# Designs tried in a protein design run: peptides against a protein of PDB entry 8PQO. Part 161

Target 1, 252 residues: chain A of PDB entry 8PQO
Amino acid sequence: VLLKEYRVILPVSVDEYQVGQLYSVAEASKNETGGGEGVEVLVNEPYEKDGEKGQYTHKIYHLQSKVPTFVRMLAPEGALNIHEKAWNAYPYCRTVITNEYMKEDFLIKIETWHKPDLGTQENVHKLEPEAWKHVEAVYIDIADRSQVLSKDYKAEEDPAKFKSIKTGRGPLGPNWKQELVNQKDCPYMCAYKLVTVKFKWWGLQNKVENFIHKQERRLFTNFHRQLFCWLDKWVDLTMDDIRRMEEETKRQ

## One batch from the design tools (peptide; made by RFdiffusion4, then SolubleMPNN)

Design b1_p23_4_s2 (from b1_p23_4, 13 letters changed)
Fold by OpenDDE base, seed 2:
Structure b1_p23_4_s2 (fold): chain B 252 residues (1-252), chain A 23 residues (1-23)
Amino acid sequence: as target 1 above (252 residues)
Amino acid sequence: MKTPMELLKFFGNLVLEVILEKM
C-alpha cells in the first residue's frame, strides 16, 4: 500500500472551487468524443450517512473496447471491469476504485477535503497516527512548469502566464503562495487529496502503485492548472448553470 | 476529476502494462 496526500493550493475560494471543478470536468468531457462509451452508471442518488449529505455514484468502466485484442484474450474474467464508487459531499469527497478480478488486492481510494487554507493542516483526513506516519505529503504547485510534462504543457493553461480579467488574479509567479497571504482580497484554498493505492501482486506492487500515483499527480496538476486558467469562464457561473452544462454534456 | 474517457484510457493502459509485465 502506498499513501500520498497531494496538497493543491489555489487562489480561489472553497465555494468558487466547487463551480470551477464541475465546470472543468464538464468542459473536458465535452471535448471528448465517445466519452460515455464503456461507462455504465449503476447508481446516481443522494445519500445521507453519519451527518454527511451528498451524491453517491456507482459506475462501471468496461475496458474491453479500450484494450488490444490480445489483452482481451489474456485478461481473466472481471479483469476489464473497473468499479468506481464516489461519495460527493462537497467540500468532502471520496472515490473508491476496485476491480472485479483483483478484489481486495486492488484499491485506489481518493479522499479529498477542500479547506480555506494554504495546505498547512496536518492529518486533515484524521488517519490513525500509525497510518499517518506513512503518508507522504506532496505539494502540487500549479505555477511550477517543471512539474508539468512537456507533452501536457499548453501556454493557454499556464498559470504563470494567465491573468484573470474578471478577478484580477494571476499571473502566478514563483512566490505567488507567499504573496497571496498579503493579498487580502484574493481568496485561497487547498485541496487535500489523500490517495491510497494498493496493488497486491508479487513483483509488481511497488511498480504499479508508484505508476498510479504518478498518473494521479499528473492528473491533479493538469486539472488544477486548467481550472485556474479557465477562471474567467466559470467564476460567474452558478450551480444551476453548471447543472445545465452537465445535462448538455450528457446529451452529446 | 477524471473524465470517463480519461479513466477508461488510464485503466486500459494499466491493464495493458500489467499484462505485459506478466508475459
Scores: peptide ipSAE 0.326, ipTM 0.873, DockQ to the pose 0.453
Fold by OpenDDE base, seed 3:
Parts: sequence; C-alpha cells; structure tokens
Structure b1_p23_4_s2 (fold): chain B 252 residues (1-252), chain A 23 residues (1-23)
Amino acid sequence: as target 1 above (252 residues)
Amino acid sequence: MKTPMELLKFFGNLVLEVILEKM
C-alpha cells in the first residue's frame, strides 16, 4: 500500500472551485469524441450518512474498446471492468476504484478536502497516527512548468502566462504562493487529496503503485492548470449554469 | 476531475502496462 497526500494550492475560493471544477470537467468532456462509450452508470442518487449529504455514483468502465485485441483475448473475465464508487459531498469527496478480477488485491481511493488555507493543515483526513506517519505530503505547484510533461504542455494552459481579465489574478510567478499571503483581496484554497493505492501482486506491487501515483499526480497537475487558466470562462457562472452545461454534454 | 474518456485511457494504459510488465 502506498499513500500520498497531494496538496494543490489555488488562487480561488472554496466556493469558486466548486463551479470551476464542474465546468472544467464538462468542458473537457465536450472536447471528447465518443462521449460515454464504455461507461455504464449503475447508480446516481443522493445520499445522507453520518451528517454527510451528497451525491453517490457507481460507474463501470468497460475497457474492452480501449485495449488491443490481444489484451481482450488474454484478459481474464472481469479484468477489463473497473468499478468507480464516488461520494460527492463538496467540500468533501471520496472515490473508490476497484477491479472485478483483482477484488481486494486492487484499490485506488481518493479522498479530498477543500480548505480555505495554504496547505498548512496536517492530517486533515484524520488518519490514525500510525497510518499518518506513512503518508508522504506532495505539494503540486500549478505554476511550475518543470512538473508538466512536454507532451502535456500547452501555452494557453500555462498559469505562468495567464492573466484573468475578470479577476485580475495571474500570471503566477515563481513566488506566487508567498505573494498571495500579502494579497488580501485574492482568495485562496488548498485541495488536500489523500490517494491510497493498493496493488497486491507479487513482484509488481511497488512498480504499479508508484506508476498509479505518477499518473494521478500528472492528472491533478494538468487539471488544475486548466481550471485556473479557464477562470474567466467559469468565474461568473452559477451552479444552475453548470447543471445546464452538464445536461447538454450528456446529449452529445 | 477525470472525464470518461480520460478515465478509460488511464485504465487502458494501466492494464497495458501491467500486461507488458508481466510479459
């Protein structure tokens, strides 16, 4: 098992982020050809548990169309079906990813708290002390180009070049996080993303667990760079505007 | 954070990586 807590600091408020996150997901989905092919939604319902209220989703990702023919032919039954269970109770969310074939030997869990701070809280997910000591804290800097793969880099998605016309935020220089503390009028938040990865397969555990973390980090970095650089597109949107966009995207 | 296509691509690549490593 490999645990890392990714801390993503953004020059937006917790309330702004809720809109920006949903917009960015919807916008990215519009640019995808083939829509929901290979995605089955089993459950999409409100939930209430232990004072937490939110939306619960259960999806199956069918990988058969996304792997080579030889992989489809050799894959055991259930190996190409990925289950995603998600509890979205913003500002808290939890996602659990499992595989039918691997059962208890494979787990990706992503737990996120969105807090109005600069990533300074320790153990925000309230782990036991013995578990917490094994968690690596990883700071993601959205302005740091060195954290972005060359193949993922786009100038229009570079926070170090972007300036918001509507808010005046950006560009984010090398010391932007330190400067933010002195900017009383600029909101800030941190997304604390605790990622638990388990891949219990002899000889491959460490390699696969590290690979998954590398991909998650890449995803978080690219997504939040986009979210910030799209600020002027979503900052004036309401949650009702977002719901309309999501409905339009589902019809394509 | 992930779109359906991004998730499918992610897991497709993961499966491929695991198979290639096993081979």
Scores: peptide ipSAE 0.313, ipTM 0.865, DockQ to the pose 0.434
Fold by OpenDDE base, seed 5:
Structure b1_p23_4_s2 (fold): chain B 252 residues (1-252), chain A 23 residues (1-23)
Amino acid sequence: as target 1 above (252 residues)
Amino acid sequence: MKTPMELLKFFGNLVLEVILEKM
């Protein structure tokens, strides 16, 4: 098992981020052809548990169209079906990813708290001390180009070049996080993303667990760069505007 | 954070990587 807590600092408020996150997902989905292919939604319902209220989703990702023919032919039953269970109770979110074939030997869990701070809270997910001592804290800097793969880099999605016309935020220089503390009119938050990866297969555990973390880090970096650079597109939107946008995307 | 297509691609690549490492 490999645990890392990714801390993504953004020059937006927790309330702004709720809109920005949903917008950025919906916008990315509009640009995708065949967005429903291979995705089965089993459950999408409100939940209430232990005072937590939110939306519960259960999706199956069928990978048959996303792997080579030889993989489809050789894969054991259930190996190409990924289950995603998500509990969305903003500002808290939990996602659990499992595989039908691997059962208890495979787990990706992503637990996120969105806090109005600069990523300074320790053990925000309230792990036991013995578990917390094994968690690596990883800071993601959305302005740091060195954290972005060349193939993922787009100049229009570079926080070091972007300036928001509507808010005046950006561009983000090398010391933007330190400077942010002195800017009374610029809100900030941190997304604390505790990622638990388990891949219990002899000889491959460390390699696969590290691979998954590398991909998750890449995703978080790229997504939040987009979210910030799209600020002028979503900052004036309401949650009702987002709901309409999501409904339009589902009809395509 | 991930679109359905991004998730499918990610897991497809993961499965491929695991299979290639077993070969």
Scores: peptide ipSAE 0.322, ipTM 0.868, DockQ to the pose 0.435
Fold by OpenDDE base, seed 1:
Structure b1_p23_4_s2 (fold): chain B 252 residues (1-252), chain A 23 residues (1-23)
Amino acid sequence: as target 1 above (252 residues)
Amino acid sequence: MKTPMELLKFFGNLVLEVILEKM
C-alpha cells in the first residue's frame, strides 16, 4: 500500500472551486468523442450517512473496447471491468476504484477535503497517527512548469502566463503562494487529496503503485492548471448553469 | 476530476502494462 496526500493550492475560494471543478470536468468531457462508450451508470442517488449529505454514484468502466484484442483474449472474467464508487458531499469527496477480478488485491481510494487555507493543515483526513506517519505530503504548484510534462504543456493552460480579465487574478509568478498571504482581496483554497493505492501482486506491487501515483499526480496537475486558466469561463456561472450544462452533455 | 474517457484510457494502459510484465 502506498499513500500520498497531494495538496493543490489555488487562488480561488472553496465555493468558486465547486463551480470550476464541475465546469472543467464537463468541458473536458465535451472535447472527448464517445465519452459515454464503455461507461455504465448503475447508481446515481442522494445519500445521507453520519451527518454527511451528498450524491452517491456507482459506475462500471468496461475496458473491452480500450484494450488490444490479445489483452481481451488473455484477460480473465471481470478483469476488464472497473468499478467506481463516489460519494460527493462537497467540500468532501471520496472515490473508491476496484476491479471485479482482483477484488481486495486492488484499490484506488481518493479522499478530498477542500479547505480555505494554504495547505498548512496536517492530517486533515484524521488518520490514526501510525497511518499518518506513512503518508507522503506532495505539494502541487500549478505555476511550476517543471512539474508539467512537455507533451502536456499548453501555453493557453499556463498559470504563469494567464491573467483573468473578470477577477484580475494571475499571472502566477514564482512566489505567488507567498504573495497570496498578503493579498486580502484574493481568495485561496487547498484541495487535500489523500490517495491510497493498493496493488497486491507479488513482484509488481511497488512498480504499479508508484505508476498509479505518477499518473494521478499528472492528472491533478493538468486539471488544476486548466481550472485556473478557464476562470473567466466559469467564475460567473451558477450551480444551476452547471446543472443545465450537465443535462445538455447527457443528451449528446 | 477524471473524465470517463480519461479513466478508460488510464486503466486500459494499466492493464496492458501489467499483462506485458507478466508475459
Scores: peptide ipSAE 0.327, ipTM 0.873, DockQ to the pose 0.455

Design b1_p23_4_s3 (from b1_p23_4, 11 letters changed)
Fold by OpenDDE base, seed 1:
Structure b1_p23_4_s3 (fold): chain B 252 residues (1-252), chain A 23 residues (1-23)
Amino acid sequence: as target 1 above (252 residues)
Amino acid sequence: MKTPMELLKLFGETVLKVILEKL
């Protein structure tokens, strides 16, 4: 098991981020070929548990059409089915990813708190002290080009070049996080993403767990760069606008 | 619309592809 807490600081409010996240996810999905193909929604319902109130979703991703024929032929039963269970109680979210074949031998869990701070809270997920001491804190800087793979880099998605016309935010210079403390009119937040990865195959555990974390970090970096650089597209939208857009997309 | 969870799905898909390619 490998745990890391990714801390993503953004020059947006917690309330703004809720809209921006939903918008950016929708846009990212449109840009992917085969978006929605092989996705089965088993459950989509409100939940209430232990004072947490939100939306629960259970989706199955059928990967049979998305893998090469040789992989499909060699894959055991259930190996190409991924289950995603999600509890969305914004500003808290939890996602659990499992595979039917690997059962308890594979887990990706992502727990996110969105807080109106600069990533200064320790153990925001309230782990036991013994567990917390094994968590690496990883800061993601959306303005730092060195954290972006050359193949993922786009100038239109570079926070160090982007300036929001609607809000005046950006471009983000090398010291933007330190400067943000002194900018009373610019909201800020941190997304604290505790990522738990478990892969219990002997001899491959550390390699696969580290690989998964590397891909998660890449995903979080690229996504939040997009979210910020798309600020002018979503900042004036309401949650009701987002809901309408989601309903329209479901009808297509 | 792909939620951050759907991005995680794509990641999961990539991970599974890598796992299956190494098996």
Scores: peptide ipSAE 0.032, ipTM 0.705, DockQ to the pose 0.410; fails the geometry check
Fold by OpenDDE base, seed 2:
Structure b1_p23_4_s3 (fold): chain B 252 residues (1-252), chain A 23 residues (1-23)
Amino acid sequence: as target 1 above (252 residues)
Amino acid sequence: MKTPMELLKLFGETVLKVILEKL
């Protein structure tokens, strides 16, 4: 098991981020080839647990159409079915990803707190001390081009170049986080993403767990760069606007 | 034929693309 807490600081409010996240997810899903194909929604319902109120979703991703024929032929039964269980109680979210074939030997868990701070809270997920001591804190700087793979880099998604017309935010210079503290009119937040990865196959555990973390970090970096650079597209949207957009997308 | 590791990488990449749609 490998745990890392990714801390993504953004020059947006917690309330703005809720809109921006949903917009950016919807936009990213549209841009993905085969978006929605092979997705089975088993459950989509409100939940209440321990004072947490939100939306619970259970989805199965059938990857049979998304992998080469030879992979389909060689894949064990259930190996290409991924279960995603998500509890969305913004500003708290939890996602649990499992695989039918690997059962208890595979887990990706992503727990996110969105806080109106600069990533300064320790153990925001309230782990036991013994567990917390094994968590690496990883800061993602959306302005740092060196954290972006050349193949993922787009100039239109570069926070160091983008300036929001609607908000005046950006471009984000090398010291933008330090400067933000002095900018009373610019909101900020941190997404604390605790990622737990388990891949319990002998000889492959560390390699696969590190690989998954590397990809998660890449994902979070690119997504939040997009979210910020798309600020002018979503900052004036309401949650009701987002809901309408989601409904329209489901009809297509 | 791809090695088991290459298959796992492909699987992982596919899983991550799926996760991207939710994150």
Scores: peptide ipSAE 0.030, ipTM 0.669, DockQ to the pose 0.056; fails the geometry check
Fold by OpenDDE base, seed 5:
Structure b1_p23_4_s3 (fold): chain B 252 residues (1-252), chain A 23 residues (1-23)
Amino acid sequence: as target 1 above (252 residues)
Amino acid sequence: MKTPMELLKLFGETVLKVILEKL
């Protein structure tokens, strides 16, 4: 098991981020080839547990159309079915990813708190001290081009070049996080993403767990760069606007 | 033939692309 807490600081409020996240997810999904294909929604219902109220979703991702033919032909039964269970109680979210074939030998859990701070809280997920001492804290800087793979880089998604016309935020210089403290009119937040990766196959555990973390970090980096650079597209939207957009997308 | 590691890499990349839709 390998745990890392990714801390993503953004020059947006917690309330703004709720809209921006949903917009950016919807936009990213449209840009992915075969979006929605092979996605089965088993459950989508409200939940209440331990004072947490939100939306619970259970989805199956059927990867048969997303993998090369030779992988599909050689894959054991259930190996290409990914289960996603998600509890969305913004500003708290939890996602659990499992696979039918690997059963208990595979887990990805992502627990996120969105806080109106600069990523300074320790153990925001309230882990036991013995577990917390094994968590690596990883800061993601959305303005740092060195954290972006050349193949993922787009100039229109570069926070170091983008300036919001609607808000005046950006471009984000090398010291932008430090400068935020002095900018009374610029909101900020941190997404604390505790990622738990388990891959119990002997001889491959460390390699696969580290690989998954590397890809998760890449995804978080790229997504939040997009979210910021799309600020002018979503900052004036309401949650009701987002809900309408989601309903329209489901009807297409 | 792709190595088991290459297959796992492809699987991981595919899974993570799917997860991105939920980020």
Scores: peptide ipSAE 0.031, ipTM 0.673, DockQ to the pose 0.055
Fold by OpenDDE base, seed 4:
Structure b1_p23_4_s3 (fold): chain B 252 residues (1-252), chain A 23 residues (1-23)
Amino acid sequence: as target 1 above (252 residues)
Amino acid sequence: MKTPMELLKLFGETVLKVILEKL
């Protein structure tokens, strides 16, 4: 098992981020080939548990069409079915990813707190001290070009070049986080993403767990760069606007 | 033939693309 807490600081409020996240997810999904193909929604309902209220979703991703033919031919039964269970109680979210074939040998858990701070809180997920000492804290700087793979880089998604017309935020220079503290009118938040990866196959555990973390970090980096650079597209939207857009997209 | 590790990489990349759609 490998745990890392990714801390993503953004020059947006916690409330703004809720809209921006949903918009950016929807936009990113549209940009992916075959958006929604092979996704089965088993459950999508409100939940209440231990004072937490939110939306619970259970989805199956059928990856048979998304993998090369040779992988499909060699894959055991259930190996290409990914289950995603998500509890969305913004500003808290939890996602659990499992695989039918690997069962208890595979887990990705992503727990996120969104806080109106600069990523300074320790153990925001309230882990036991013994567990917390094994968590690596990883800061993602959305303005840092060196954290972005060349193949993922787009100039239109570069926070160091982007300036929001609607908000005046950006471009994000090398010291943008320090400068933000002095800008009373610019909101900020941190997404604390605790990622737990388990891949319990002998000889492959460390390699696969590290690989998954590397890809998660890559995804979080690219996603939040997009979220910020799309600020002018979503900052004036309401949650009701987002819900309407989601409903319209489901009907297509 | 691709190694088991290469298959896992492809699988992982695919899974993570799917995850990205829900982040």
Scores: peptide ipSAE 0.030, ipTM 0.670, DockQ to the pose 0.055

Design b1_p23_4_s4 (from b1_p23_4, 14 letters changed)
Fold by OpenDDE base, seed 2:
Structure b1_p23_4_s4 (fold): chain B 252 residues (1-252), chain A 23 residues (1-23)
Amino acid sequence: as target 1 above (252 residues)
Amino acid sequence: MKTPMERLTFFGNLVLEVLLEKL
């Protein structure tokens, strides 16, 4: 098992982030051709548990169309079916990813708290001390180009170049986080993403767990760079506007 | 954070990665 807590600081409020996140996902989905193929939505319903209210989703990702023929032929039953269960109770979110074949030997869990701070809270997910000591804290700096793969880099998605016309935020210089503390009119938040990865196959555990973390980090980095650079597109949107966009995206 | 297609691609790549490591 490999645990890392990714901390993504953004010059947006927790409330703004909710809009921005949903917008960015919807916008990215619009650009996808064949969206929804291989995705089965089993459940999409409100839930209430232990005082937490949110939306629960259960999706199955059928990978048969996403792997070569030889993989389909050799893959055991259930190996190409990924289950994603998500509890979205913003500002808290949890996603649990499992595989039918690997059962308890495979797990990706992503737990996110969105807090109005600069990533200074320790153990925000309230892990047991014994578990917490094994968690690596990883800070993602959206302004740091060195954290972005060359193939992922886009100038229009570079926070170090972007200036929000609507908010005046950006560009983000090397010391933007420190400077932000002195800017009383600029909100900030941190997404604390605790990622738990388990891949219990002898000889492959470390490699696969590290691989998954590498991909998650890449995703978080790119997504939040986009989210920030799209600020002027979403900052004035309401949740109702977002809902309309999501509906439109589902129709495509 | 991930779109459905991004997730599918990710998991597809994960399967391939595992297979490559098994070879």
Scores: peptide ipSAE 0.488, ipTM 0.918, DockQ to the pose 0.441
Fold by OpenDDE base, seed 3:
Structure b1_p23_4_s4 (fold): chain B 252 residues (1-252), chain A 23 residues (1-23)
Amino acid sequence: as target 1 above (252 residues)
Amino acid sequence: MKTPMERLTFFGNLVLEVLLEKL
């Protein structure tokens, strides 16, 4: 098992982020051809548990179209089906990813708290002390180009070049986090993303667990760079505007 | 954070990575 807590600091408020996150997902989805092909939604319903209220989703990702034919033909039953269970109770979110074939030998869990701070809280997910000492804290800097793969880099999604016309935020220089502390009128937040990865196959555990973490980090980095650089597109939107946009995206 | 296609691509790549590591 490999645990890392990714801390993503952004010059937006927790309330702004909720809109920006949903917008960015919807916007990215509009550019996808084939829509929901390979995605089966089993459950999509509100939930209430232990004072937490939110939306619960259970999806199956069918990978048959995303692997070579020979892999599809040789794969054991259930091996190409990924289950994603998600509890979305913003500002808290939890996602649990499993595979039918691997059963308890495979797990990706992503737990996120969105807090109005600069990533200074320790053990925000309230792990037991013995578990917490095994968690690596990883700070993601959205302005640091060196954290972005060349193949993923786009100038229009570079926070170090972007200036928000509507808010005046950006561009984010090398010391933007330190400067933010002195800017009383600029909101800030941190997304604390605890990622638990388990891949219990002899000889492959460390390699695969590290691979998954590398891909998750890449995703978090690129997504939040986009979210910030699209600030002027979503900052004035309401949650109702977002809902309409999501409905339009589902129809395509 | 992930779109449906991004999720599918991620897991597809994961399957391929596991297979490559087994070879």
Scores: peptide ipSAE 0.486, ipTM 0.916, DockQ to the pose 0.430
Fold by OpenDDE base, seed 5:
Structure b1_p23_4_s4 (fold): chain B 252 residues (1-252), chain A 23 residues (1-23)
Amino acid sequence: as target 1 above (252 residues)
Amino acid sequence: MKTPMERLTFFGNLVLEVLLEKL
């Protein structure tokens, strides 16, 4: 098992982020073709548990179209079906990913708290001390180009170049995080993303667990760079505007 | 954070990575 807590600091408020996150996902989805090919939504319902209220989703990702023919032909039953269970209770979110074939030998869990701070809270997910001591804290700097793969880099999605016309935020210089506290009119938050990865196969555990973390880090970095650089597109939107956008996207 | 297609691509790549590591 490999645990890392990714801390993504952004020059937006927790309330702004809710809109920005949903917008950025919806915007990216507009450019996708296939109408949800390979994705089956089993459950999408409200939930209430232990005072937490939110939306519960259960999706199956059928990977048959995303692997070569020889993999489809040789894969064991259930190996190409991934289950994603998500509890979305903003500012808290939990996602649990499992595989039908691997059962208890495979787990990806992503637990996120969105807090109005600069990523300074320790053990925000309230792990037991014995578990917390094994968690590596990883800070993602959205302005740091060295954290971005060349193939992922786009100048229009570079926080070090972007300036928001509507808010005046950006560009983000090398010391932007340290300067935030001195900028009265600039809100900030941190997304604390605790990622638990389990791949319990002898000889492959470390390699696969590290691979998954590498991909998750890449995703978090790119997504939040986009979210910030799209600030002027979403900062004035309401949650009702977002709902309409999501409905329009589902009809495509 | 991930779109449906991004999720599918990610998991597809994960399967391939596991297979490559077994070779």
Scores: peptide ipSAE 0.473, ipTM 0.914, DockQ to the pose 0.424
Fold by OpenDDE base, seed 1:
Structure b1_p23_4_s4 (fold): chain B 252 residues (1-252), chain A 23 residues (1-23)
Amino acid sequence: as target 1 above (252 residues)
Amino acid sequence: MKTPMERLTFFGNLVLEVLLEKL
């Protein structure tokens, strides 16, 4: 098992981020051809548990169309079906990813708290001390170009170049996080993303667990760079506007 | 944070990585 807590600091409020996140996911989905192919939604319902209220989703990702023919021929039954269970109770979110074939030998869990701070809270997910000592804290700096793969780099999605016309935020210089502490008029937040990866196959555990973390880090970096650089597109939207966009996307 | 297609691509790549390591 490999645990890392990714801390993503953003010059937006917790309330703004909710809109920006939903917008950015919807916008990215519009650019995808066949966005629903291979995705089955089993459950999409409100839930209430232990004082947490939110939306529960259960999706199956069918990988048969996304792998080569030889993989389909060799794959055991259930191996190409991925289950994603998500509890969305913003500002808290939990996602649990499993595979029908691997059962308890495969797990990706992503637990996120969105807090109005600069990533200074320790053990925000309230792990036991013995578990917490095994968690590596990883800071993602959206302005740091060195954290972005050359193939993923786009100038229009570079926070070090972007300036929001509507809010005046940006560009983010090398010391933007330190400067933010003194900017009373600029809201800030941190997304604390605890990622738990388990891949219990002898000889492959460390390699696969590290691979998954590398891909998750890449995703988090690119997504939040986009979210910030799209600020002027979503900052004036309401949650009702987002709901309309989501409904329109489902009809396509 | 991930689109449905990004999820599918990620898991597809994961399957390939695992298979390549078993070979």
Scores: peptide ipSAE 0.492, ipTM 0.918, DockQ to the pose 0.451

